# Peptides against a protein of PDB entry 2V3S, part 31

Target 1, 95 residues: chain A of PDB entry 2V3S
Amino acid sequence: PISLVLRLRNSKKELNDIRFEFTPGRDTAEGVSQELISAGLVDGRDLVIVAANLQKIVEEPQSNRSVTFKLASGVEGSDIPDDGKLIGFAQLSIS

## One batch from the design tools (peptide; aimed at target 1 F20 L41)

Design b2_p25_5 (made by RFdiffusion4)
Pose (drawn by RFdiffusion4):
Structure b2_p25_5 (pose): chain A 95 residues (1-95), chain P 25 residues (1-25)
Amino acid sequence: as target 1 above (95 residues)
Amino acid sequence: AITADTATAAAAFNAARAAKAAAAA
């Protein structure tokens, strides 16, 4: 199992670290991304990009300690995207 | 969309994932 953190801002624009485990051979990037969406933790528009970056970090958790990516939900949403601030971006990392 | 109560949502998410893992085992 891999201990992972999804870092992104909530609806109030507060930064949060979401902790979860991923078990290779049992879980899939798509499945876990859907779980994040069904839990209301990730916007549904972000399924593809979150699944792609989850796959990246879980295939080589030794190489990819952190991945930062754009949110499809944040492309035009009132605040300009800013990867430094994690506005319109999110980050997956190994715990 | 996403929730403002992230702590509660994250805790429910992790409980649901643990329950699913236990059922699969």

Design b2_p25_5_s1 (made by RFdiffusion4, then SolubleMPNN; from b2_p25_5 with A1S I2V T8A N14A K20R A24L)
Fold by OpenDDE base, seed 3:
Structure b2_p25_5_s1 (fold): chain B 95 residues (1-95), chain A 25 residues (1-25)
Amino acid sequence: as target 1 above (95 residues)
Amino acid sequence: SVTADTAAAAAAFAAARAARAAALA
């Protein structure tokens, strides 16, 4: 399996690392993304972007060691999006 | 996790997925 870390700010705007494994042939990017949402760890508005980037990293984990992407939930928030601070952005990386 | 405040939720997610994977193996 592929060991991944999703770095994402919680409701208190604190950075949190969410670790999980992805098993090709059993897991799907959309399925795991839905599980993250069901667990309250990802905003439901971010399903598409999380799934797309999860798919990207698991397709070629040797080439894509880290991906940072803009969250739909962060665009219209009170804080200005900033990829360096992961404000309105999240990061997926290979553990 | 980077911060301890939500470490429990993150750990619970990881554990739940691991448990399901083991059950389906």
Scores: peptide ipSAE 0.283, ipTM 0.788, DockQ to the pose 0.336
OpenDDE base, seeds 1, 2, 4, 5: peptide ipSAE 0.256, 0.245, 0.261, 0.278; ipTM 0.781, 0.774, 0.788, 0.785; seed 4 fails the geometry check

Design b2_p25_5_s2 (made by RFdiffusion4, then SolubleMPNN; from b2_p25_5, 8 letters changed)
Fold by OpenDDE base, seed 3:
Structure b2_p25_5_s2 (fold): chain B 95 residues (1-95), chain A 25 residues (1-25)
Amino acid sequence: as target 1 above (95 residues)
Amino acid sequence: SVTADTAAAAAAFAARRAARRAAAE
């Protein structure tokens, strides 16, 4: 399996690393993303963007070692989005 | 809103994923 880390700020704006494995042909990007949402770790508004970027990293893990993407849940917040600080952004990376 | 107790939520997520993987094997 592919060992991944989702780096994301929680409701207290604390940066957390969420570790999980992805097995190609058994897991789906959308299925794992739905589980993240069900766990309360990802906002439901971010299903599409998380699934899309998870698919991107698992299709070519040797080339796509890290992907950073804008969250739909972050654009309407009071904080200014910042990819470097992961404000309104999340990051998926190969562990 | 995302869960405030992130560590507990992450552990529960990992446990559920592990259980599903075990059931599929």
Scores: peptide ipSAE 0.543, ipTM 0.862, DockQ to the pose 0.873
OpenDDE base, seeds 1, 2, 4, 5: peptide ipSAE 0.538, 0.540, 0.541, 0.539; ipTM 0.859, 0.861, 0.861, 0.860

Design b2_p25_5_s3 (made by RFdiffusion4, then SolubleMPNN; from b2_p25_5, 7 letters changed)
Fold by OpenDDE base, seed 1:
Structure b2_p25_5_s3 (fold): chain B 95 residues (1-95), chain A 25 residues (1-25)
Amino acid sequence: as target 1 above (95 residues)
Amino acid sequence: SVTADTAAAAAAFAAARAARAAALE
């Protein structure tokens, strides 16, 4: 399996790493993304963007060691989005 | 933000995914 880390800020705006494995041919990007949402780790509004980027990284894990993407949940928030600080952004990386 | 208490939830998520994978071996 592919060992992944999803880095994003929690409700207290603290950066946390969420580690999980992805098995190609058994897991789907959308399915795992839905599990993340069900666990309360990802905002439901971010299903599409998380699934898309998860699919991207698992398709070519050696070429895409890290992907950073804008969250839908962060756009209308009070904080100004910043990819470097992962404000309104999340990051998927190969562990 | 709608995220839960991340530290405990993240650990639980990791364990659940690992357990699921092991059960399918």
Scores: peptide ipSAE 0.329, ipTM 0.801, DockQ to the pose 0.653
OpenDDE base, seeds 2, 3, 4, 5: peptide ipSAE 0.249, 0.309, 0.319, 0.321; ipTM 0.778, 0.792, 0.796, 0.795

Design b2_p25_5_s4 (made by RFdiffusion4, then SolubleMPNN; from b2_p25_5, 11 letters changed)
Fold by OpenDDE base, seed 4:
Structure b2_p25_5_s4 (fold): chain B 95 residues (1-95), chain A 25 residues (1-25)
Amino acid sequence: as target 1 above (95 residues)
Amino acid sequence: SVTADTEAAAAAFRERRAARRAALE
């Protein structure tokens, strides 16, 4: 399995690293993304972007060691999105 | 929205996934 980390701010705007495994051929990017949402770890509005980037990183984990992407949920917040600070952005990386 | 209790939620998330994988094997 591929060991991944999703770096994302929670409702208190605290940055957290969420560890999980992805098994190619058994897991799907869409399925795991939905599980993250069901767990309250990802906003439901971010299903599409999380799934797309999860798919990207698991396709070539040796090349795509890290991907940072803009969240749909982040544009409606009071804070200005910033990829460097992961405000309105999240990051997936290979552990 | 997302939870404020991230570590607990993440642990539960991993546990559910592990259980699901085991059930499908």
Scores: peptide ipSAE 0.774, ipTM 0.946, DockQ to the pose 0.956
OpenDDE base, seeds 1, 2, 3, 5: peptide ipSAE 0.773, 0.772, 0.773, 0.772; ipTM 0.946, 0.946, 0.946, 0.946; seed 2 fails the geometry check

Design b2_p25_6 (made by RFdiffusion4)
Pose (drawn by RFdiffusion4):
Structure b2_p25_6 (pose): chain A 95 residues (1-95), chain P 25 residues (1-25)
Amino acid sequence: as target 1 above (95 residues)
Amino acid sequence: VSYPYGSWNTAEEAEERLAKVRESR
């Protein structure tokens, strides 16, 4: 199992670290991304980008310690995207 | 089980919601 953290801002624009485990061979990037969405933790528009970056980090957790990516939900949403401030972006990392 | 997007306040609440979704599946 891999101990992972999804870091993103909540609806109040507060930064949060969401901790979860991923078990290769049992879990899939798409399945876990859907779980994040059904839990209301990730916007549904972000399924593809989150799944893609989850796959990237879980296939080589030794190489990819952190991946930062754009949110499709944040493309035009009142605040300009800013990767430094994780506005319109999120980050997956190994714990 | 599912929750509205953004309807959470703390990381602990968010982790509990995720655990509940996983258990329901």

Design b2_p25_6_s1 (made by RFdiffusion4, then SolubleMPNN; from b2_p25_6, 9 letters changed)
Fold by OpenDDE base, seed 4:
Formats: structure tokens, C-alpha cells, sequence
Structure b2_p25_6_s1 (fold): chain B 95 residues (1-95), chain A 25 residues (1-25)
């Protein structure tokens, strides 16, 4: 399995790392993304972008060691989106 | 689903929530 970390800010604007495994052939990017939403960890509006980037990192984990992407849910936040600070952005990386 | 108060960090709690969801599928 591929060991991944999803780094994102919670509702208190605190950075958190969520570790999980992705098993090709059993897991799908769409499915795991839906599980993240069901667990209340990702906003439902971010399904598409999370799934797309999860797919990107798991299809070539050796070349895509980290991907940072803009959240749709982050646009309505009080803070201006900033990829460096992961404000309105999330990051997937290989553990 | 419940978590012991003060036993886990926020990240650990979030990981546990995800694991619980995944285990139920």
C-alpha cells in the first residue's frame, strides 16, 4: 500500500496531518475522497479537487511525492488563499 | 462513535475518524 498524508487546516485554522494508506486495485481516489468527506475531514465541495489530486499522486507516487491544491471551500474563508501557508489549500504527500 | 477526552491529538482523532469510516465500508 501507499502511505499518504493529507495536510490541511481545520475549522480552528490549525494544521493537521491525516495519515492513511491507499491500496491500488482496492481503493479508488473517488472512494477515499468520499470517505474523507464522510468522516467530516474534507468539505463536500472539495470532492472533485481532492479526488483528482489523490489520483495524481497514487498513479505515480515516485514522481509525485507531493501535490498542493486549492480547495473550493477555501474561497469563502476570511483569509486570503495562500498555498505556502496552506490557507485555502491542502497538500497530499507520500509518507 | 466517541473518543476519550484528551487522549489523542487532533490529527490522531481525525485519523481515527477516517479509519472508522473506512472500516465500515
Amino acid sequence: as target 1 above (95 residues)
Amino acid sequence: MSFPFGSWSTSEEMEKRLAEVRASR
Scores: peptide ipSAE 0.591, ipTM 0.863, DockQ to the pose 0.301
OpenDDE base, seeds 1, 2, 3, 5: peptide ipSAE 0.585, 0.587, 0.583, 0.583; ipTM 0.863, 0.864, 0.862, 0.861

Design b2_p25_6_s2 (made by RFdiffusion4, then SolubleMPNN; from b2_p25_6, 8 letters changed)
Fold by OpenDDE base, seed 2:
Structure b2_p25_6_s2 (fold): chain B 95 residues (1-95), chain A 25 residues (1-25)
Amino acid sequence: as target 1 above (95 residues)
Amino acid sequence: MSFPFGSWETAEEMEARLAEVRASR
């Protein structure tokens, strides 16, 4: 399995690294993204972008060690999106 | 973000909730 880290800010705007595994052939990017949403870790509005980037990183984990992407849910937030600070952005990386 | 049973705060709590969801599917 591929060991992944989802780095994102919690409800208190604290940065957290969430570890999980992805098994190619068993897991799907769409499925795992839905699980993240069901767990309350990802906003439902971010399904598409999370799934797309999860798919990207698991397709070529040796080449795509990290991907940072803008959250749709972050656009309506009070804070200005910033990829460097992961404000309105999340990051997937290989552990 | 909040779980049905409350707000998640720590990385460990967040990972645990995800594991529970994945195990239930």
Scores: peptide ipSAE 0.482, ipTM 0.805, DockQ to the pose 0.517
OpenDDE base, seeds 1, 3, 4, 5: peptide ipSAE 0.477, 0.467, 0.485, 0.479; ipTM 0.802, 0.798, 0.806, 0.803; seed 4 fails the geometry check

Design b2_p25_6_s3 (made by RFdiffusion4, then SolubleMPNN; from b2_p25_6, 7 letters changed)
Fold by OpenDDE base, seed 1:
Structure b2_p25_6_s3 (fold): chain B 95 residues (1-95), chain A 25 residues (1-25)
Amino acid sequence: as target 1 above (95 residues)
Amino acid sequence: VSYPFGAWETAEEMEARLAEVRASR
């Protein structure tokens, strides 16, 4: 399986690294994204962007060691989105 | 993240919740 880390801020705006595995042939990007939403870790509005970037990193993990993407749920927040600080952004990386 | 049983805000709690969801599917 592919060992991944989802780095994102919680409701208290604290940065967290969430570890999980992706098994090709058993898991799908959309399926795992739905699980992240069901667990309350990802906003439902971010299904499309999370699934797209998860697919990108698992299809070629040797070339895509890290992907940072803008959250749809983050654009309406009080803070200005910032990819460097992961404000309104999340990151997937190979552990 | 808050649910009727409480809230989880640490990485360990978040990972545990994800594992529970994945195991139930």
Scores: peptide ipSAE 0.506, ipTM 0.814, DockQ to the pose 0.451
OpenDDE base, seeds 2, 3, 4, 5: peptide ipSAE 0.502, 0.491, 0.506, 0.496; ipTM 0.831, 0.832, 0.824, 0.825

Design b2_p25_6_s4 (made by RFdiffusion4, then SolubleMPNN; from b2_p25_6, 7 letters changed)
Fold by OpenDDE base, seed 1:
Structure b2_p25_6_s4 (fold): chain B 95 residues (1-95), chain A 25 residues (1-25)
Amino acid sequence: as target 1 above (95 residues)
Amino acid sequence: VSYPFGSWETSEEMEARLAEVRASR
């Protein structure tokens, strides 16, 4: 399996690392994204962007060691989106 | 992060909840 880390800010705006495994042939990018949403860890509005970037990193984990992407749920927040600070952004990386 | 059964804010708690959801499917 591929060991991944999802880094994002929680409701208190604190950075958190969520470790999980992705098994090709058993897991799908959209399926795991749905699980993240069901667990309350990802906003439902971010299904498309999370699934797209999860697919990107698992299809070529050797080349895509880390991907940072803008969250739809973070666009209209009080804070200005910032990829460096992961404000309105999340990051997937190979563990 | 809130859920019907409680809340969590640490990486460990968030990981655990994800694992529970995945195991239930």
Scores: peptide ipSAE 0.612, ipTM 0.876, DockQ to the pose 0.446
OpenDDE base, seeds 2, 3, 4, 5: peptide ipSAE 0.609, 0.611, 0.612, 0.611; ipTM 0.873, 0.875, 0.876, 0.875

Design b2_p25_7 (made by RFdiffusion4)
Pose (drawn by RFdiffusion4):
Formats: sequence, C-alpha cells, structure tokens
Structure b2_p25_7 (pose): chain A 95 residues (1-95), chain P 25 residues (1-25)
Amino acid sequence: as target 1 above (95 residues)
Amino acid sequence: ILPMSEAMERAARLFPDRGFTAEPV
C-alpha cells in the first residue's frame, strides 16, 4: 500500500490535505478518482486529470514523490490559475 | 465540490474502508 495525500482547496478556497491509501493490484487510478468525486472531494470535471496523475504517482512512488497538475474545473472559474498557490491546481504526494 | 465537513461525512459513509481524512493547511 501507498500512503498518499491529495492537496487542494475546498469550496471556501481553504487548503486541505486529504489522506488516503492506495493498494496496487487491488485499486485503480480511475476507481479511486471516482471515489474522490463521489465523496464530493474532487470536481467531476477533474476525473481524467486526477486519474492520470494518480497513475503517475502510483506506478513509480520511488521516483514521483509529488505531482502538481491543473484542474479542468479551475480553468476559468473567477480566480486565475496559479500553481504556486494551488488555485486551479492540485497536488498528489507520497506521505 | 461539497463543503469540507459535508464531504468528509459523505466520504466516511460511502467509502469507510478507504478512510479518507482531511487536515487543514
């Protein structure tokens, strides 16, 4: 199992670290991303990008300690995207 | 996305074995 953190801003624009485990051979990037969406933690528009970056970090957790990526939900949403401030971006990391 | 408190409650109900937890930054 891999101990992972999804860092992103909530609806109130507050930064949060979401802690979760991923078990290779049992879980899939797509399945877990859907879980995040069904839990209301990730916007449904972000399924593809979150799944892609989850796959990236779980295939080589030794190489990829952190991945920062754009949110499809944040492309035009009132605040300009800013990776430094995790606005319109999110980050997956190894705990 | 849902307010964080509601999202965490919903996550605990739908996916208890996943054990989503949240820490404010």

Design b2_p25_7_s1 (made by RFdiffusion4, then SolubleMPNN; from b2_p25_7, 12 letters changed)
Fold by OpenDDE base, seed 4:
Order: C-alpha cells, then structure tokens, then sequence
Structure b2_p25_7_s1 (fold): chain B 95 residues (1-95), chain A 25 residues (1-25)
C-alpha cells in the first residue's frame, strides 16, 4: 500500500499530520476521502478538493510526492489563506 | 469539526484497516 500523510491545521489552528494507507486497485480516492470526512478528520466541504488531489497523488506517486491545495472550508475563514503556512490549505504527501 | 483526538478515535473505530494515525507537529 501507499503510505500517505495529510498535513492540515485543526480547529485550534495546530498543524498535524494524518497518516493513512491507500491500496491501488482496492481503494478509491473518493472512498478514502469519504472516510476522512466521516471520521471528522476533514471538513465535509472539502470532499471534492481532497478527492481530486488524493487521486492525483496516488495515480503517480513517484512523480507526485507532495501536493498542496486550497480547502473550500478555508475560504470563508477569518485567517488569510497561505499555502506556505498551510492556512486554508492542506498538503498530501507520500511517506 | 470534532476535536482531533476524538476524530482519530472515530477513524480507528470506523475504519480500522485504514491505519489512521495523527502526529502533532
């Protein structure tokens, strides 16, 4: 399986790495994204963007070692979005 | 959103095969 890390800030604005595995041919980006949301690890508003970027990284993990993307849940946030600080952004990477 | 610790517990309960873990930075 592919070992993945989703780096994002929690409600306390603390940065955390969420680790999980993805098995090509068994798992789907949509399915795993739904799991992240169902568990409350990812905001439901971010389903589309997380699934899209998860698909991107797992389809070519050797080329796409890391992807950073803007969260829909961060658009209306009080903090100014910043990809460098991962404010309103999340990052998926291969462990 | 749930507190991260609670979300992780829920993740492990609902999806034990996914191997969810959280590492604070």
Amino acid sequence: as target 1 above (95 residues)
Amino acid sequence: MLPLEEALEKAKELFPERGFEVVPL
Scores: peptide ipSAE 0.776, ipTM 0.955, DockQ to the pose 0.895
OpenDDE base, seeds 1, 2, 3, 5: peptide ipSAE 0.775, 0.776, 0.775, 0.775; ipTM 0.955, 0.955, 0.955, 0.955

Design b2_p25_7_s2 (made by RFdiffusion4, then SolubleMPNN; from b2_p25_7, 8 letters changed)
Fold by OpenDDE base, seed 4:
Structure b2_p25_7_s2 (fold): chain B 95 residues (1-95), chain A 25 residues (1-25)
Amino acid sequence: as target 1 above (95 residues)
Amino acid sequence: MLPLEEALERAAKLFPERGFSAVPV
């Protein structure tokens, strides 16, 4: 399986690495993204962007070691979005 | 989105086979 890390800020704006595995052929990017959201680990508004980037990283994990993307939930946040600080952004990476 | 600890607990309940975990950066 592919060991992944989703780095994003929680509801307290604390940065955390969420770890999980993805098995190609068994799991789908959409399915795992739905799990993240159902658990409350990811904001439901971010389903599309998380699924898209999860698909990107798992389809070519050797080439796409890390992807940073803007969260839909971050657009309306109080802080100015910043991809370097992962404010309004999240990062998926291969562990 | 839930508080992290609550979300992890929920993840363990709903998706025990997935093995979600988290560590502070």
Scores: peptide ipSAE 0.811, ipTM 0.968, DockQ to the pose 0.960
OpenDDE base, seeds 1, 2, 3, 5: peptide ipSAE 0.811, 0.811, 0.811, 0.811; ipTM 0.968, 0.968, 0.968, 0.968

Design b2_p25_7_s3 (made by RFdiffusion4, then SolubleMPNN; from b2_p25_7, 11 letters changed)
Fold by OpenDDE base, seed 2:
Structure b2_p25_7_s3 (fold): chain B 95 residues (1-95), chain A 25 residues (1-25)
Amino acid sequence: as target 1 above (95 residues)
Amino acid sequence: MLPLEEALEKAKELFPERGFSVTPV
């Protein structure tokens, strides 16, 4: 399996690494993204962008070691988006 | 959304095979 890390700020604006595994041919990006949302680890508004980037990283994990993407949930936040600080952004990477 | 710790517990309960864990950065 592929060991993944989703670096994401929580509701307290604290950065955390959410770790999970993905097995190619068994799991789907859409399915795992739905699990993240169902558990409350990811905002439901971010399903599309998380699934898209999860797909990107797992389809070629040797080439796509890390992807950073803008969250839909971050648009209406109080802080201005910043990809460097992962404000309104999240990062998926291979562990 | 739930507090992260609660969300993690829920994740482990709902999807034990996924191997969810959280570490602060």
Scores: peptide ipSAE 0.796, ipTM 0.958, DockQ to the pose 0.895
OpenDDE base, seeds 1, 3, 4, 5: peptide ipSAE 0.795, 0.795, 0.795, 0.795; ipTM 0.958, 0.958, 0.958, 0.958

Design b2_p25_7_s4 (made by RFdiffusion4, then SolubleMPNN; from b2_p25_7, 13 letters changed)
Fold by OpenDDE base, seed 2:
Structure b2_p25_7_s4 (fold): chain B 95 residues (1-95), chain A 25 residues (1-25)
Amino acid sequence: as target 1 above (95 residues)
Amino acid sequence: MLPLEEALKKAKELFPERGFSVVKV
């Protein structure tokens, strides 16, 4: 399996690494993204972007070691989006 | 969304095979 890390800020604006595994051929990006949302680890508004980037990283994990993407849930936040600080952005990476 | 610790607990309960864990950065 592929060991992944989803780095994103919680409601307290603290950065956290959410670690989980993905098994190609068994798991789907859409399915795992739905698990993240169902658990309350990811905002439901971010399903599409999380799934798209999860798909990107797992299809070529040797080449795509890290992907950073803008969250739909971050658009209306009080802070200005910043990919460097992961404000309104999240990052998926290979552990 | 739930507080992170509660969400993690829920994640482990709902999806034990996924191996969810959280590390504060």
Scores: peptide ipSAE 0.791, ipTM 0.960, DockQ to the pose 0.878
OpenDDE base, seeds 1, 3, 4, 5: peptide ipSAE 0.791, 0.791, 0.791, 0.790; ipTM 0.960, 0.960, 0.960, 0.960

Design b2_p25_8 (made by RFdiffusion4)
Pose (drawn by RFdiffusion4):
Structure b2_p25_8 (pose): chain A 95 residues (1-95), chain P 25 residues (1-25)
Amino acid sequence: as target 1 above (95 residues)
Amino acid sequence: SQSARDLAAEAERLLTEHGTSAPYT
């Protein structure tokens, strides 16, 4: 199992670290991303990008300690995207 | 699954601490 953190801002624009485990051979990137969406933790528009970056970090957790990516939900949403601030971006990392 | 339990617990934590679990869009 891999101990992972999804870091992104909540609806109030507050930064949060979301802790979860991923078990290779039992879980899939798509499945876990759907779980994040059904839990209301990730916007549904972000399924593809979150799944892609989850797959990236879980296939080589030794190489990819952190991945930062754009949110499809944040492309035009009132605040300009800013990867430094994690506005319109999120980050997956190994714990 | 373990990932589902973890995420449910995180959603509950965020609702308790911040009143929301929804992402910023």

Design b2_p25_8_s1 (made by RFdiffusion4, then SolubleMPNN; from b2_p25_8, 16 letters changed)
Fold by OpenDDE base, seed 2:
Structure b2_p25_8_s1 (fold): chain B 95 residues (1-95), chain A 25 residues (1-25)
Amino acid sequence: as target 1 above (95 residues)
Amino acid sequence: SRAAEDLRRAAEELERRLGTNRAWV
């Protein structure tokens, strides 16, 4: 399995690491993303972007060690999006 | 109920595969 970390700010704007495993051939990017949403760890509006980037990283985990992407949910916030601070952005990485 | 049991099993599976921790900045 591939060990992953999704770094993302929670509802209190605290930066958290969400750790999970992905097994190619058994798991799907969309399925795991839906689980993250069901667990309340990811906003439902971010299903597409999380799944797309999860798919990208698990396709070539040795080449794609980290990916940072803009959240759909982040555009509605009052804070200015900032990829360096992960405001309106999330980061997937190989643990 | 079966539905309640299914939800419980699903929750346990999520707990098994997912974990959170405060990130260091």
Scores: peptide ipSAE 0.071, ipTM 0.591, DockQ to the pose 0.090
OpenDDE base, seeds 1, 3, 4, 5: peptide ipSAE 0.060, 0.032, 0.053, 0.050; ipTM 0.581, 0.553, 0.583, 0.561

Design b2_p25_8_s2 (made by RFdiffusion4, then SolubleMPNN; from b2_p25_8, 13 letters changed)
Fold by OpenDDE base, seed 5:
Structure b2_p25_8_s2 (fold): chain B 95 residues (1-95), chain A 25 residues (1-25)
Amino acid sequence: as target 1 above (95 residues)
Amino acid sequence: SRAAEDLAAQAARLEAELGTREAWV
C-alpha cells in the first residue's frame, strides 16, 4: 500500500495531519475521500478536489511526492487563501 | 465518471495528528 499524509486545517484553523494507506486496485480516490469526509476530517464540499488530487498522487507516487491544492470550502471563509500557510489549501504527500 | 456513494460501514483506517495528539478514525 501507499502511505499518505493529508495536511489541512481543522475547524479551529489548526493544522492537522491525517495519515492513511491507499491500496491500488482495492481502494479508489473517491472512496477514500468519502471516508475522510465521513470521519469529519474533510469538508463535504471538497470531495471532488480531494479525490482528484488523491488520484493524481496515487497514479504515480514516485513522481508525485506532494501535491497542494485549493479547497472549495476555503473560498467563502473570512481568511484569504494562502498555499504557503495552507489556508484554504490542503496538501497530500507520500509518507 | 465518479463512483456512487458507498453507505457501507467502514473500518477505522485513518490516523489524525494535531501536535502531539494522535487519534485513529
Scores: peptide ipSAE 0.185, ipTM 0.685, DockQ to the pose 0.094
OpenDDE base, seeds 1, 2, 3, 4: peptide ipSAE 0.180, 0.112, 0.039, 0.110; ipTM 0.657, 0.646, 0.625, 0.648; seeds 1, 3 fail the geometry check

Design b2_p25_8_s3 (made by RFdiffusion4, then SolubleMPNN; from b2_p25_8, 17 letters changed)
Fold by OpenDDE base, seed 1:
Structure b2_p25_8_s3 (fold): chain B 95 residues (1-95), chain A 25 residues (1-25)
Amino acid sequence: as target 1 above (95 residues)
Amino acid sequence: SRAREDLLKAAEELKKKLGTNEAWV
């Protein structure tokens, strides 16, 4: 399995690391993303972007060690999006 | 899977209880 870390801020603006495994042929990017949403770890508005980037990293984990992407849920927030501070952005990386 | 979803929820609850910013799912 591929060991991954999803780093993003919760509703209290606290940075969280979510560690999980992805097994090609058993898991799907959309399925895992839905599970993260069901657990309250990811905003439902971010399904598409999380699934797309998860698919990107698992299809070529040796080439895509880390991907940072803009969250749909962060666009209308009070804070200006900032990829360096992961405000309105999330980061997915190989652990 | 249902089992994985349950594990994710349990991990989130554990994270809250421990007051940590790390979750293992």
Scores: peptide ipSAE 0.174, ipTM 0.718, DockQ to the pose 0.197
OpenDDE base, seeds 2, 3, 4, 5: peptide ipSAE 0.170, 0.170, 0.165, 0.171; ipTM 0.719, 0.718, 0.716, 0.718

Design b2_p25_8_s4 (made by RFdiffusion4, then SolubleMPNN; from b2_p25_8, 14 letters changed)
Fold by OpenDDE base, seed 2:
Structure b2_p25_8_s4 (fold): chain B 95 residues (1-95), chain A 25 residues (1-25)
Amino acid sequence: as target 1 above (95 residues)
Amino acid sequence: SSAAADLAAAAAALEAALGTNAAWV
């Protein structure tokens, strides 16, 4: 399996690392993303972008060691999105 | 699949709250 970390801010604006495994052929990017949403770890509005980037990283984990992407849930917040601070952005990386 | 959320100690931010949060998927 591929060991991954999803880094993003929670409702308290705390940076959290969500560690999970992805097994190609068993797991799907959308399925795992849906589980993350169901667990309250990812905003439902971010299903598409999380799944897309998860797919990207797992299809070429050696090339895509880290991907940072804009969250749909962050665009309407009061804080200005900032990929360096992961404000309105999340990051997927290979452990 | 399984997932666990923990406080990211490797990153600090001015607006980040102190404390540890953990969740399991």
Scores: peptide ipSAE 0.042, ipTM 0.681, DockQ to the pose 0.147
OpenDDE base, seeds 1, 3, 4, 5: peptide ipSAE 0.040, 0.036, 0.042, 0.039; ipTM 0.686, 0.645, 0.684, 0.658; seed 4 fails the geometry check

## One batch from the design tools (peptide; aimed at target 1 F22 L36)

Design b2_p26_1 (made by RFdiffusion4)
Pose (drawn by RFdiffusion4):
Structure b2_p26_1 (pose): chain A 95 residues (1-95), chain P 26 residues (1-26)
Amino acid sequence: as target 1 above (95 residues)
Amino acid sequence: AVGSFDEATVARAKEKFSGFKGIERV
């Protein structure tokens, strides 16, 4: 199992670290991304990008310690995207 | 949509997110 953290801002624009485990051979990037969305932790528009970056970090957790990516939900949403501030972006990392 | 990560959201995450371990505010 891999101990992972999804870092992103909540609806109040507060930064949060969401901790979860991913078990290769049992879990899939798509499945876990859907779990994040059904839990209300990730916007449904972000399924593809979150799944893609989850797959990237889980296939080589030795190489990819952190991945930062754009949110499809944040493309035009009142605040300009800013990767440094994690506005319109999120980050997956190994714990 | 993304929730506020309050008690209701945490409860829903415990039910729907099989790998969920917790939420920490930064």

Design b2_p26_1_s1 (made by RFdiffusion4, then SolubleMPNN; from b2_p26_1, 14 letters changed)
Fold by OpenDDE base, seed 4:
Structure b2_p26_1_s1 (fold): chain B 95 residues (1-95), chain A 26 residues (1-26)
Amino acid sequence: as target 1 above (95 residues)
Amino acid sequence: AIGDFGPATIERARKEFRGFKGVVKL
């Protein structure tokens, strides 16, 4: 399995690392993303973007060691999105 | 089924999330 870390801010705007595994051929990017949402770890509005980027990183984990992407939920927040601070952005990386 | 997670609470859902080892504050 691929060991991944999803780094994103929680409702208190605290940066958190969420560790999980992805098994190609058994798991799907959308399925795992839905599990993250169901677990209250990802905002439901971010299903599409999280799934897309999860798919990207698991396609070529050796080449895509880290991907940073804009959250749909972040656009609706009060803070201006900032990829450097991961405000309105999240990051997936290979653990 | 993949994508179907039915714990009653978010806290339980987090603990039961596949491969979840905890949230690390940075």
Scores: peptide ipSAE 0.130, ipTM 0.704, DockQ to the pose 0.291
OpenDDE base, seeds 1, 2, 3, 5: peptide ipSAE 0.082, 0.117, 0.127, 0.109; ipTM 0.669, 0.704, 0.708, 0.685

